# Peptides against a protein of PDB entry 3OIQ, part 78

Target 1, 212 residues: chain A of PDB entry 3OIQ
Amino acid sequence: KNRIFVSSSKDFEGYPSKAIVPVQFVALLTSIHLTETKCLLGFSNFERRGDQSQEDQYLIKLKFKDRGSERLARITISLLCQYFDIELPDLDSDSGASPTVILRDIHLERLCFSSCKALYVSKHGNYTLFLEDIKPLDLVSVISTISTKSTNSSKHSSSELISECDLNNSLVDIFNNLIEMNRDEKNRFKFVKLIHYDIELKKFVQDQQKVL

## One batch from the design tools (peptide; made by RFdiffusion4, then SolubleMPNN)

Design b1_p18_3_s1 (from b1_p18_3, 6 letters changed)
Fold by OpenDDE base, seed 1:
Structure b1_p18_3_s1 (fold): chain B 212 residues (1-212), chain A 18 residues (1-18)
Amino acid sequence: as target 1 above (212 residues)
Amino acid sequence: EIEEEIEELYEEYKEKEE
């Protein structure tokens, strides 16, 4: 199936008013919203949108209509939070109360890079993005991928893989946007406030700041 | 209303993929 790589959530403004389109993107996890009736994930590339909030530029809905889909949503959230070292309340609590999880501004403490596959579904000019697949990305691997200009056009012309160029460009754009936010005194984002801020990330940011 | 109609369109699409 032809899946479209999306570099900006503004690309959806040009999409048909009634369509079903498989899409993929890479972004930072910014929010988690799990209630009794819905599960949403917020993602952002922090592209400047005038005076609009740079959070939740990609709002992704998980299917949450029956016990099976609710269980899958909770497992997905648990696995993501385990991977990114995000503390969650126990979602399996024998108390028949479905735990409510509302996390915001995740990017202020942790850079949670994620490769997402979603289904764009539109009607009457409105749309929803439904999650199909999510792959968390390791920050060391992201830094390595950007630092090694992949001059190797590996001929992985499999119709299911993000082009290495599209992935790399989008990761670079995210870091450039974070560097601009870090330079802005009014912006809450600061690299030195990240829980996982280490020597490798520090060096990488310092080297990228010389190119901007 | 529009959100429900999008959810219905999504469910109809998924049922055709199975």
Scores: peptide ipSAE 0.632, ipTM 0.946, DockQ to the pose 0.920
Fold by OpenDDE base, seed 5:
Structure b1_p18_3_s1 (fold): chain B 212 residues (1-212), chain A 18 residues (1-18)
Amino acid sequence: as target 1 above (212 residues)
Amino acid sequence: EIEEEIEELYEEYKEKEE
């Protein structure tokens, strides 16, 4: 099935009131909500939407209906958090209480770039995005990809390639939005407050700020 | 209600892909 690349979560406002559409996007992980009954991931590209919160622009559900899907959701969260060096409470606690994880504002401490595949499912004009696949992106790799303008489509004929152009454009847009947020004195986001703020990220941000 | 109806529609879709 043709998967649609989504550059903005506003694109869903134009989607059919009853549809099932495979989509993909790139965004920053902003929240994790794991309870006994649900698992949600919040993502954002920080596109300005007037006075609306820039967080959780993409709210993604993980299937959480049975012990198998619950376990898969928990493993997915654990692996994502391990990849991004996000400290989770011990999910293996032998205390028969399913561990609850509620993390917000993740982007204030860590830039967790993620390439997501989801299923848009709508009925009666409401929709849910169900997670199908997630690929965490390394920040150094993101910076290198933007900096090199790598138009070298490696001809790997995998039928699942996001257009390198669409990916790169979305990554640039996210950084531009973060730069605007960093310049805004009212915005809580500051690059210098990121735990992983290094000389490479500093240089990249300084070079991008000169173009904007 | 609508959330459950979306989940049902999702599950029916997944069962047809298997």
Scores: peptide ipSAE 0.632, ipTM 0.946, DockQ to the pose 0.899
Fold by OpenDDE base, seed 3:
Structure b1_p18_3_s1 (fold): chain B 212 residues (1-212), chain A 18 residues (1-18)
Amino acid sequence: as target 1 above (212 residues)
Amino acid sequence: EIEEEIEELYEEYKEKEE
């Protein structure tokens, strides 16, 4: 199946009112919403959208209709949170109440880069993104990828390189948007408030700020 | 209503992939 790479969540405004389209994007994890009846993940690339919140630009639904899908959703959240060092309440509490997890503004403390595959499903001009696959990206690997590709215009023509260019462009755009947010005194986002803010990230941000 | 109709369309699609 041809999967469409999405660089902006505005691209969905041009999508058919009734369609099923496999999509892929890269964004930061911004929210987790797990209740007894639903599981949602919020993502953003922090593209400027006027006065609207830049959070949850990609709202992804996990299937949550039966015990099997509920278990898969809980495991998915646990593994993502383990990878990003996000503290969750014990999801396996022996109390027969399914734990509710509501996390917001995750990007204010941690840069959780994620490559998402989803199914865009629309009817009557409304849509839902259903999660198909998620790959967490390591921040050091993201920084290294952006830093090295500024120098290697090696023209190898394979269809795999289009997906890699789209990925890199989206990662650069996210960092540029975060740099703009960091410069804005009204924006809550600051790189120095990230729990994992180190010398490498500091240097990378300082070098990117000279190009913007 | 519309959310349920999208979920039904999603389930019908998944059943055809299996």
Scores: peptide ipSAE 0.631, ipTM 0.946, DockQ to the pose 0.912
Fold by OpenDDE base, seed 4:
Structure b1_p18_3_s1 (fold): chain B 212 residues (1-212), chain A 18 residues (1-18)
Amino acid sequence: as target 1 above (212 residues)
Amino acid sequence: EIEEEIEELYEEYKEKEE
């Protein structure tokens, strides 16, 4: 089955009321919700949705039904947090209770770009996105990808181009949305408040701001 | 709940892919 690239979480409003559709998207990690009974990852492209929060536009469930799936979910969270340098609250509480992790607004401190594969599963017009695969993206690689492809748009070779153009367009859209948020005095997001804000990111943002 | 029915549909799908 062909995997559908999703540029907007609004695309799901047009999806069948009963379906199983493999999807792929790129977004920023915004939240982590790990409890005793569930694991959820929130992602966003920060698309303007009127008065709705721009956070958790893609709510992704990890399978969490048995000790094996729970362990896999916990390992996945640990590896993502390690990759993005996200401080988890000390999981080493000597109390035999599985530690609860609730992180929100991750994008205010760290830009955690992620390529996600999920299953869209719908019934009765409601849906859930189940995680199939997640690839964390390095910010330097994201910046490089956006910067290099703006120049090479002139060679149409028809089949591999769609997924790579879709990826780049989504990455550009995310940065454009973040630039708009950064310009809004009411928005909590500011590039200068990112823990990893460096000269490279500063220069990239300044160059993108001139095109908008 | 509708959530449980979606989870069942997901599990039935995964069992058929294995």
Scores: peptide ipSAE 0.633, ipTM 0.947, DockQ to the pose 0.896

Design b1_p18_3_s2 (from b1_p18_3, 7 letters changed)
Fold by OpenDDE base, seed 5:
Structure b1_p18_3_s2 (fold): chain B 212 residues (1-212), chain A 18 residues (1-18)
Amino acid sequence: as target 1 above (212 residues)
Amino acid sequence: SIEEEIEELYDEYLEKKK
C-alpha cells in the first residue's frame, strides 16, 4: 500500500473505521511520555482547532510490549533527545527502574521538526498511530528548504515518495502557525524564548512575517 | 478494550509482514 502524506490530523476523521494505512507527516515534537508501560510521542503542526490545545495533534505510539520493543523505544527517545539537545534523565540507569520521562510543551523551548512515518490502525472508529520511522530535521535545513524554492525535481518516480512540494508546504504552514501564535499575546509560544533563537532564525521569522 | 483490539490488529499486521 502506498504511503499517504498527511497535512492535517483532521484527515483521519475521513479515514475508514477499520483500516491499516501507512501515513507520513511532518510536525514539531511537542511531548514525550515514557513510562514503565507505554511510550508516546506528541507532535503538532499547530493547525488552529478552535479552543482545543494545539499540542499533541499527532499522538504517536511506540510499540512497548516486550523487552525488545521497550529497548527500541528508549533508544529512539534517547537519540531524538540527543539530536534536539533535550535533557533527559539517564535512561540507562542501572537502578532497574525504567525512568519515567514526561516532557510537555517542548516547542516552547525548542523547535524539533520531525518527519514521521506511522501506521494508522483503526477499529470501531477509534485509531492509533504507531511509529514506523522518524527523521529529525535540522532547523537550518528546514529554513534553507523553505527559503530556497528548491526546484530539485528529484525524479523519484515512485508514487510512494512524498512530493517535495507537500513537505515544503507543510513546513511553511507550521512556521506560519508559529508566527500567528507568536503574535497572540495569550499564547505562551514566543520565538525569543527559544533556547536556540539565533540571528538566522530571527531573520527568517522577520522575513516570513512580512509575507503574512 | 478498543485500544487492545487496535494493538491486536497491529500485532497481526506485523506478523504478516515477516
Scores: peptide ipSAE 0.665, ipTM 0.960, DockQ to the pose 0.879
Fold by OpenDDE base, seed 2:
Structure b1_p18_3_s2 (fold): chain B 212 residues (1-212), chain A 18 residues (1-18)
Amino acid sequence: as target 1 above (212 residues)
Amino acid sequence: SIEEEIEELYDEYLEKKK
């Protein structure tokens, strides 16, 4: 089965009540929840959903049932946090106690763009998204990709790759949503409060604000 | 639970993929 690109987490409301569907999306990392029994990653594109929280629109579960899957989950979290310069407690602590990590509102300090592959697994009308693969995206590369409206349809014919158009549209939508949040005085998100707020990001945001 | 039944369905899928 071909992997489906998902532009909105609302798409899952129309999915079958019993299915296994490979999906892919691009979103910002918003939360990390690692306990002794589970590992969850929260992502959002900050699509407006009325009065509902815009956080964790994509709740992704990592397999966490045995020592092998637990180790893989911890390594995944460590690598993501290293890539995004997120400070974590030492997950390899010799103390035998599995460290608990609960991070929320990551997007308020860091824009952690991520391309995620997941399995939609549903039964009885409920679903879980299981992580298959994650690729962190560099912010400079994201900005350059949006700014260069490159119609370069790289003919990567593999049915498993996101179309360049779908990726670009999702990235633009995320930034537009962040700009709207930044304009809202009631919203806690502000670009100037990002730890990595630089001249390049400032210029990009100013240019995008003129188009909205 | 429904959550457990979804996890079982996922595990069965992974076993068939090997």
Scores: peptide ipSAE 0.666, ipTM 0.960, DockQ to the pose 0.887
Fold by OpenDDE base, seed 3:
Structure b1_p18_3_s2 (fold): chain B 212 residues (1-212), chain A 18 residues (1-18)
Amino acid sequence: as target 1 above (212 residues)
Amino acid sequence: SIEEEIEELYDEYLEKKK
């Protein structure tokens, strides 16, 4: 089955009430929820949805049923947090009790762009997104990709033809949404409050604000 | 629960993919 690129989490409202569909999206990491019984990652593109919270628009479940799946979930979280410089408590507690990790509003401190592959699984009109793969994206690379509009069709293997256009459009949409949030005095998001706010990001935001 | 039924459907999918 071909993987479907998803530009909005609203697309799932039109999906079948009983289906298994491989999907892919790009979004910002907003939350991490690791307990003794479950592992969830929250993502958002901050699309305006009336009065609903713009956080956790994509709630992704990691398999967490046995020691093997639990270990994989913990390793996945550790690697993501290492990549984004997110401080985690040591998950390798010798004390046998796996530490609980609950992080929220990650986007207020760090822009953690991620390309996610997930399996949409629905029954009775409810769905769960199960993580299949995750690729963290470097912010400098994201900024450069948006700025250059470079259709660098690097001839890498023809099979993962998620159109570079769909990825780029989603990244632009996310930044535009963040710029709108930054302009809103009621919104908690501000670019200047990001831990990694630098001259490059400042210049990019200023240039994008002139086009909007 | 509906959540359990979705998890069962996911597990069946993973078993068929092996």
Scores: peptide ipSAE 0.665, ipTM 0.960, DockQ to the pose 0.889
Fold by OpenDDE base, seed 1:
Structure b1_p18_3_s2 (fold): chain B 212 residues (1-212), chain A 18 residues (1-18)
Amino acid sequence: as target 1 above (212 residues)
Amino acid sequence: SIEEEIEELYDEYLEKKK
């Protein structure tokens, strides 16, 4: 089956009540939940959903049932956090208690853009998204991609790649949503509070604000 | 639970993919 690009987590409301569907999306990492029994990653594009929380719109489960899957989950979290400069406790500690990691509202300090591949699995109208693959995206590369509006649809027709148009549209939508949040005095999100807020990001935000 | 039934369906899918 071809992998489906998802632009909104609302798309899942129209999905079959019993299905297995490979999907992909681009979003910001918002939460990490690692316990002794489960591993969850929260992502969001911050699409407005009325009075509902804009965090964790994509809740992604990592398989966590055996020693092999637990190890893979811990390695995945470690590598992701290393890439985004997120400080974690030592997950490899020989002390038989696996450390609990609960991080929330990651987007308030760091913009962690991620391209995710997941498996949508549903039964009885409920669903879980299982992680298949994750690619962290560099913020400078994201900014450059949006700014250049690459019309070069290199038709790399491989069914496994996100179309450049779908990726760019999703990235633009995320930034537009963040700009709206930044303008709202009631919203906790502010660009100037990001640890990595620099001249490049400042200029990009100012330029995007003129188009909105 | 429904969550457990979804996990079982996922495990069956992974076994068939091997």
Scores: peptide ipSAE 0.665, ipTM 0.960, DockQ to the pose 0.886

Design b1_p18_3_s3 (from b1_p18_3, 8 letters changed)
Fold by OpenDDE base, seed 5:
Structure b1_p18_3_s3 (fold): chain B 212 residues (1-212), chain A 18 residues (1-18)
Amino acid sequence: as target 1 above (212 residues)
Amino acid sequence: SIDEEIDELYEEYLEKKK
């Protein structure tokens, strides 16, 4: 089955009540929930959904049923946190208890762009997204990709019609949503509060704000 | 639970891919 690019988590409202569908999306990492029994990653594109929290629009479950899958989940979390420079609470609790990590509102401190491959699995109208693959995206690369209307259609003949256009459009939409949040006095998100707020990001945001 | 039934369906899918 071809992988479907998803631009909105609302797309799942139209999905079959019983299906298995490979999907892909790009979003910001918003939460990490690692306990002894589960591992969840929250992502958002910050699409306006009325009065609902804009966080965790994509709740992604990592397989966590056996020692092997648990180890893979922990390694995945560790690698993501290392890549994004997310401080994990010292996992060195001397107690042989599996470290519990609960992080929320990650986007308030760091823009953690991620390309996710997931498996949509539904039954009885409910669904779960299972992580298949995750690629963290470098912010400089994201900014460059948006700024350079890269007409470089490198004919990567991968039969998955995830057009470079779909990815770019979603990245633009995310930034536009963040700009709107930044303008809202009630919203906690502010670009100037990001730990990695630099001259490049500042300039990019200023340039995008002129188009909106 | 419905979540358990989804987890089961996912595991069955993974087994068929092997």
Scores: peptide ipSAE 0.664, ipTM 0.959, DockQ to the pose 0.885
Fold by OpenDDE base, seed 3:
Structure b1_p18_3_s3 (fold): chain B 212 residues (1-212), chain A 18 residues (1-18)
Amino acid sequence: as target 1 above (212 residues)
Amino acid sequence: SIDEEIDELYEEYLEKKK
């Protein structure tokens, strides 16, 4: 089955009440929830949804059924946090107690752009998104990709045809949503409060604000 | 629960994919 690119988590409202559909999206990491019994990742595009919270628009479940899947989940969380410079408590506690990690509002401190592959699984009109793959995206690379709308058709392998257009459009939409949040005095999100806020990001935001 | 039934459907999918 072909993987469907999802630009909005609202798209799932139109999905079948009983289905298994491979999907892909790009979003910001907003939350991490690792306990003894489950592992969840929250993502958002910060699309305006009326009075609903803009956080955790994509709630992604990692398989957490046995020791092997639990280990894979912990390794996945560790690698993501290492990539984004997110401080975690030592997950390797020799004390046999699996450490609990609950992080929320990650986007208030760090822009953690991620390309996610997931399996949409629905029954009785409810669904769960199961993680299949995750690729963290570097912020400098994201900024460069948006700024250079130009034709670098890098001939990388034909098999994962995510339309470069769909990826780029989603990244632009996320930044536009963040700019709107930054302009809203009631919104907690501010670019200047990001730990990694630098001259490059500042300039990019200022240039994008002139187009909006 | 509905979540358990979704988890079961996911596990059945993984078994058929092997």
Scores: peptide ipSAE 0.663, ipTM 0.959, DockQ to the pose 0.892
Fold by OpenDDE base, seed 2:
Structure b1_p18_3_s3 (fold): chain B 212 residues (1-212), chain A 18 residues (1-18)
Amino acid sequence: as target 1 above (212 residues)
Amino acid sequence: SIDEEIDELYEEYLEKKK
């Protein structure tokens, strides 16, 4: 089955009540929830959804059923946190208990762009997204990709690759949503509060603000 | 629960893919 690129988490409202569908999306990492019994990653494009929380629009479950899957989940969290310079609470509890990690509002301090492959699994109209693969994206590379309006419609018809157009459109939409949040005095998100806020990001945001 | 039934459906899918 071909992997479907998803531009909005609202697309899942139109999905079958009983299905297994491979999907792919690009979003910002917003939350990490690792306990003894489950591992969840929250992602968002910050699309306006009325008065609902804009966080965790894509809630992804990591398999956490056996020692092998638990180990893979912990390694995945560690590697993501290392890549994005996310400080994990040193749950060096001297007790050999699996570390519990609960992080929220990650986007308020760091823009953690991620390309996710997931399996949509539904039954009785409810669904779960199971993680298949995750690729963290470098912010400098994201900015360069948006700034270079490459009209490269390379029709690489390989059924598993995101079109360059779909990727670029999603990245632009995320930044536009963040700019709107930054302009809203009631919104907690501010670009100047990001730990990695630099001259390059400042210039990019200023240039994008002129187009909106 | 519905979540357990989804988890079971996912495990069955993984077993058939091996």
Scores: peptide ipSAE 0.662, ipTM 0.959, DockQ to the pose 0.859
Fold by OpenDDE base, seed 1:
Structure b1_p18_3_s3 (fold): chain B 212 residues (1-212), chain A 18 residues (1-18)
Amino acid sequence: as target 1 above (212 residues)
Amino acid sequence: SIDEEIDELYEEYLEKKK
């Protein structure tokens, strides 16, 4: 079955009550929840959903059933946090208790863009998204991709068809949502509070604000 | 629980994919 690109987590409201569907999306990492029994990653595109929380719109479960899957989950978290410069406690500690990691509101300090492949699994109208693959995206590359608005439909081969258009549109939508949040005095998100707020990001935000 | 039944369905899927 072909992988479906998902632009909104609301798309899952229309999905079958019993299905297994490969999906892909791009979003910001918002939370990490690692305990002795589970591993969850929260992502969001910050789409407005009325009075609902805008964080953790995509709650992704990592397999955490056996020692092998637990190790893979810890390695995945470690590599993501290393890539995004997120400080974690030592997860490899020989002390028999695996450290609990609970991070929330990551987007308030760092824009952690991620391309996620997941398996949508539903039963009785409830669903879980299981992580299959994750690619962290460099912020400079994201800004460059949006700025160049590549009309170059390079006909790259049909199988890895995230249309370059779908990815680009989702990245634009995320930035537009962040700009709206930044303008809202009640919203905690502010670009100037990001640890990595630099001249390039400042200029990009200023240019995007003129188009909205 | 429903979450456990989803986890089981996922494990069955992984076993069939091997």
Scores: peptide ipSAE 0.664, ipTM 0.959, DockQ to the pose 0.857

Design b1_p18_3_s4 (from b1_p18_3, 8 letters changed)
Fold by OpenDDE base, seed 5:
Structure b1_p18_3_s4 (fold): chain B 212 residues (1-212), chain A 18 residues (1-18)
Amino acid sequence: as target 1 above (212 residues)
Amino acid sequence: SIEEEIEELYEKYLEEKK
């Protein structure tokens, strides 16, 4: 089955009430929920959804059924946090209790761009997204990708690959949404509050603000 | 629960891929 690129989590409203569909999207990591019984990752494109929280528009479940899947989930969380420089509470606490990690509002401190592959699984009109793969994206690379309208038509016409256009459009949309949030006095998101706010990001945001 | 039924459907899918 071909993987479908998803630009909005609203796309799932049109999906079959009973289906298994491989999907892919690009979003910001917003939350991590690791307990003894479950592992969830929240992502958002910060698409405007009225008065609803813009966080966790994509709630992705990691398989957490057995020791093997639990270990994989924990390793995945650790690697993501290491990549994005997210401080985890000491997972190595000698207390023998599986550490509980509940992080929210990650986007307020760090822009954690991620390309996610997931399996949409629905029954009775309800769905769960199961993580298949995650690729963290470097912010400098994201900025470069948006800034360089690289007409690199990579001829990979395979219906399973995200078009460079779909990726770029989604990244642009996310930044545009963040710019709107930054302009809103009621919104907690501010670029200047990001831990990694540097001259490059500042310049990029300023340049994008002139186009919006 | 509906959540359990979705998990069962997912597990079945993973088994059929092996």
Scores: peptide ipSAE 0.678, ipTM 0.962, DockQ to the pose 0.883
Fold by OpenDDE base, seed 1:
Structure b1_p18_3_s4 (fold): chain B 212 residues (1-212), chain A 18 residues (1-18)
Amino acid sequence: as target 1 above (212 residues)
Amino acid sequence: SIEEEIEELYEKYLEEKK
């Protein structure tokens, strides 16, 4: 089956009540939940959903059933946090207690853009997204991609690549949603509170605000 | 639970893919 690009987590409301569907999306990492029994990653595009929380719109489960899958989950979290400069406790502690990691509202300090591949698995109208692959995206590269409107629809028809148009549109939508959140005095999100807030990001946000 | 039944369906899918 071809992998489906998902622009909104609302798309899953129209999905079959019993299915396995490979999907992909781009979103910001919002939470990490690693315990002795489970590993979850929260992502969001911050699409407005009425009075519902905009956090963790994509809740992604990592397989955590055996020692091999647990090790893979811990390595995945470690590598992701190393890439985004997120400080974690030592996960490899020889002390038989696996450290618990609970991080929330990551987007308030760092914009962690990620391209995710997952399996949508549903039964009885409920679903879980299982992680297949994750690619962290560099913020400078994201800004560059949005700024250089890719007029080059290179029809790379490879079923494995996200359409450049779909990726770009989703990245633009995320930034537009963040700009709206930044303008809302009730919203905790502010660009100036990001640890990595620099002149490049400031200029980009100012330029995008003129178009909205 | 429904969550466990989804996990079982996922594990079965992974076994069939090997």
Scores: peptide ipSAE 0.677, ipTM 0.962, DockQ to the pose 0.885
Fold by OpenDDE base, seed 3:
Structure b1_p18_3_s4 (fold): chain B 212 residues (1-212), chain A 18 residues (1-18)
Amino acid sequence: as target 1 above (212 residues)
Amino acid sequence: SIEEEIEELYEKYLEEKK
């Protein structure tokens, strides 16, 4: 089955009430929920949805059924947090109790762009997104990609059929949404409050604000 | 629960993919 690129989490409202569909999206990491019984990742594009919270628009479940899947989930969280410089409590506690990790509003401190592959699984009109793969994206690379409109069809035949156009459009949309949030005095998101706010990001935001 | 039924459908899919 071909993997479907998803630009909005609203697309799932039109999906079949009973289906299994491979999907892919790019979004910002907003939450991490690791307990003894489950592992969830929240993502958002911050698309305006009326009065609804813009957080956790994509709730992704990691398989957490057995010792092997639990270990894989913990390793995935550790590697993701290491990549984004997110401080986690030591998950390797010798005390046999798996530490609970609950992080929310990650986007208020760090822009954690991620390309996610997931399996949409629905029954009775409800769905769960199960994580298949995650690729963290470097912010400098994201800024560069948006700025250059890189028509570099580099012929590297990596079979990942996501059109570079779909990825780039979604990244632009996310930044535009963040700029709108930054302009809103009621919104908690501010670029200047990001831990990694630098001259490059400042310049990029200023240049994008002139086009909006 | 509906959540359990979705998990069962997912586990079945993983078994059929092996």
Scores: peptide ipSAE 0.676, ipTM 0.962, DockQ to the pose 0.889
Fold by OpenDDE base, seed 2:
Structure b1_p18_3_s4 (fold): chain B 212 residues (1-212), chain A 18 residues (1-18)
Amino acid sequence: as target 1 above (212 residues)
Amino acid sequence: SIEEEIEELYEKYLEEKK
């Protein structure tokens, strides 16, 4: 079955009440929830949903059933946090207590763009997204990709790759939503409060603000 | 629970994919 690109988490409202569907999306990492019994990643594109929280629009579950899957989940969290310079407590501590990690509002300090592959699994009209693969995206590369209207269709004809157009549109939509949040005085998100706010990001945001 | 039933469906899918 071909993997479906998802541009909005509202798309799942139209999905079958009993299905298994491979999906992919691009979003910002907003939360990490690692406990003794579960591992969840929250993502958002910050699409306006009325008065609903814009966080965790894509709640992704990591398999956490046995020691092998738990180890894989911890490694995944560690690697993501290392990539995005997110400080974690030592997850490998020889003290037999599995460390609990609860991070929220990650997007207020760091723009953690991620390309996710997940399995949509539904029953009785409820669903869970299970993580299949995650690729962290470099912010400089994201900015360059949006700025260069590069129609460079990478020749990778695999039916499982995100369309370059779909990727670019989603990245643009995320930045537009962040710009709107930055303009809203009631919104806690501000670009200038990002730890990695630099001259390049500042210039890019200023240029995008002129188009909106 | 519904959550457990979804997890069971996911585990079954993983077993069938091996």
Scores: peptide ipSAE 0.677, ipTM 0.962, DockQ to the pose 0.892

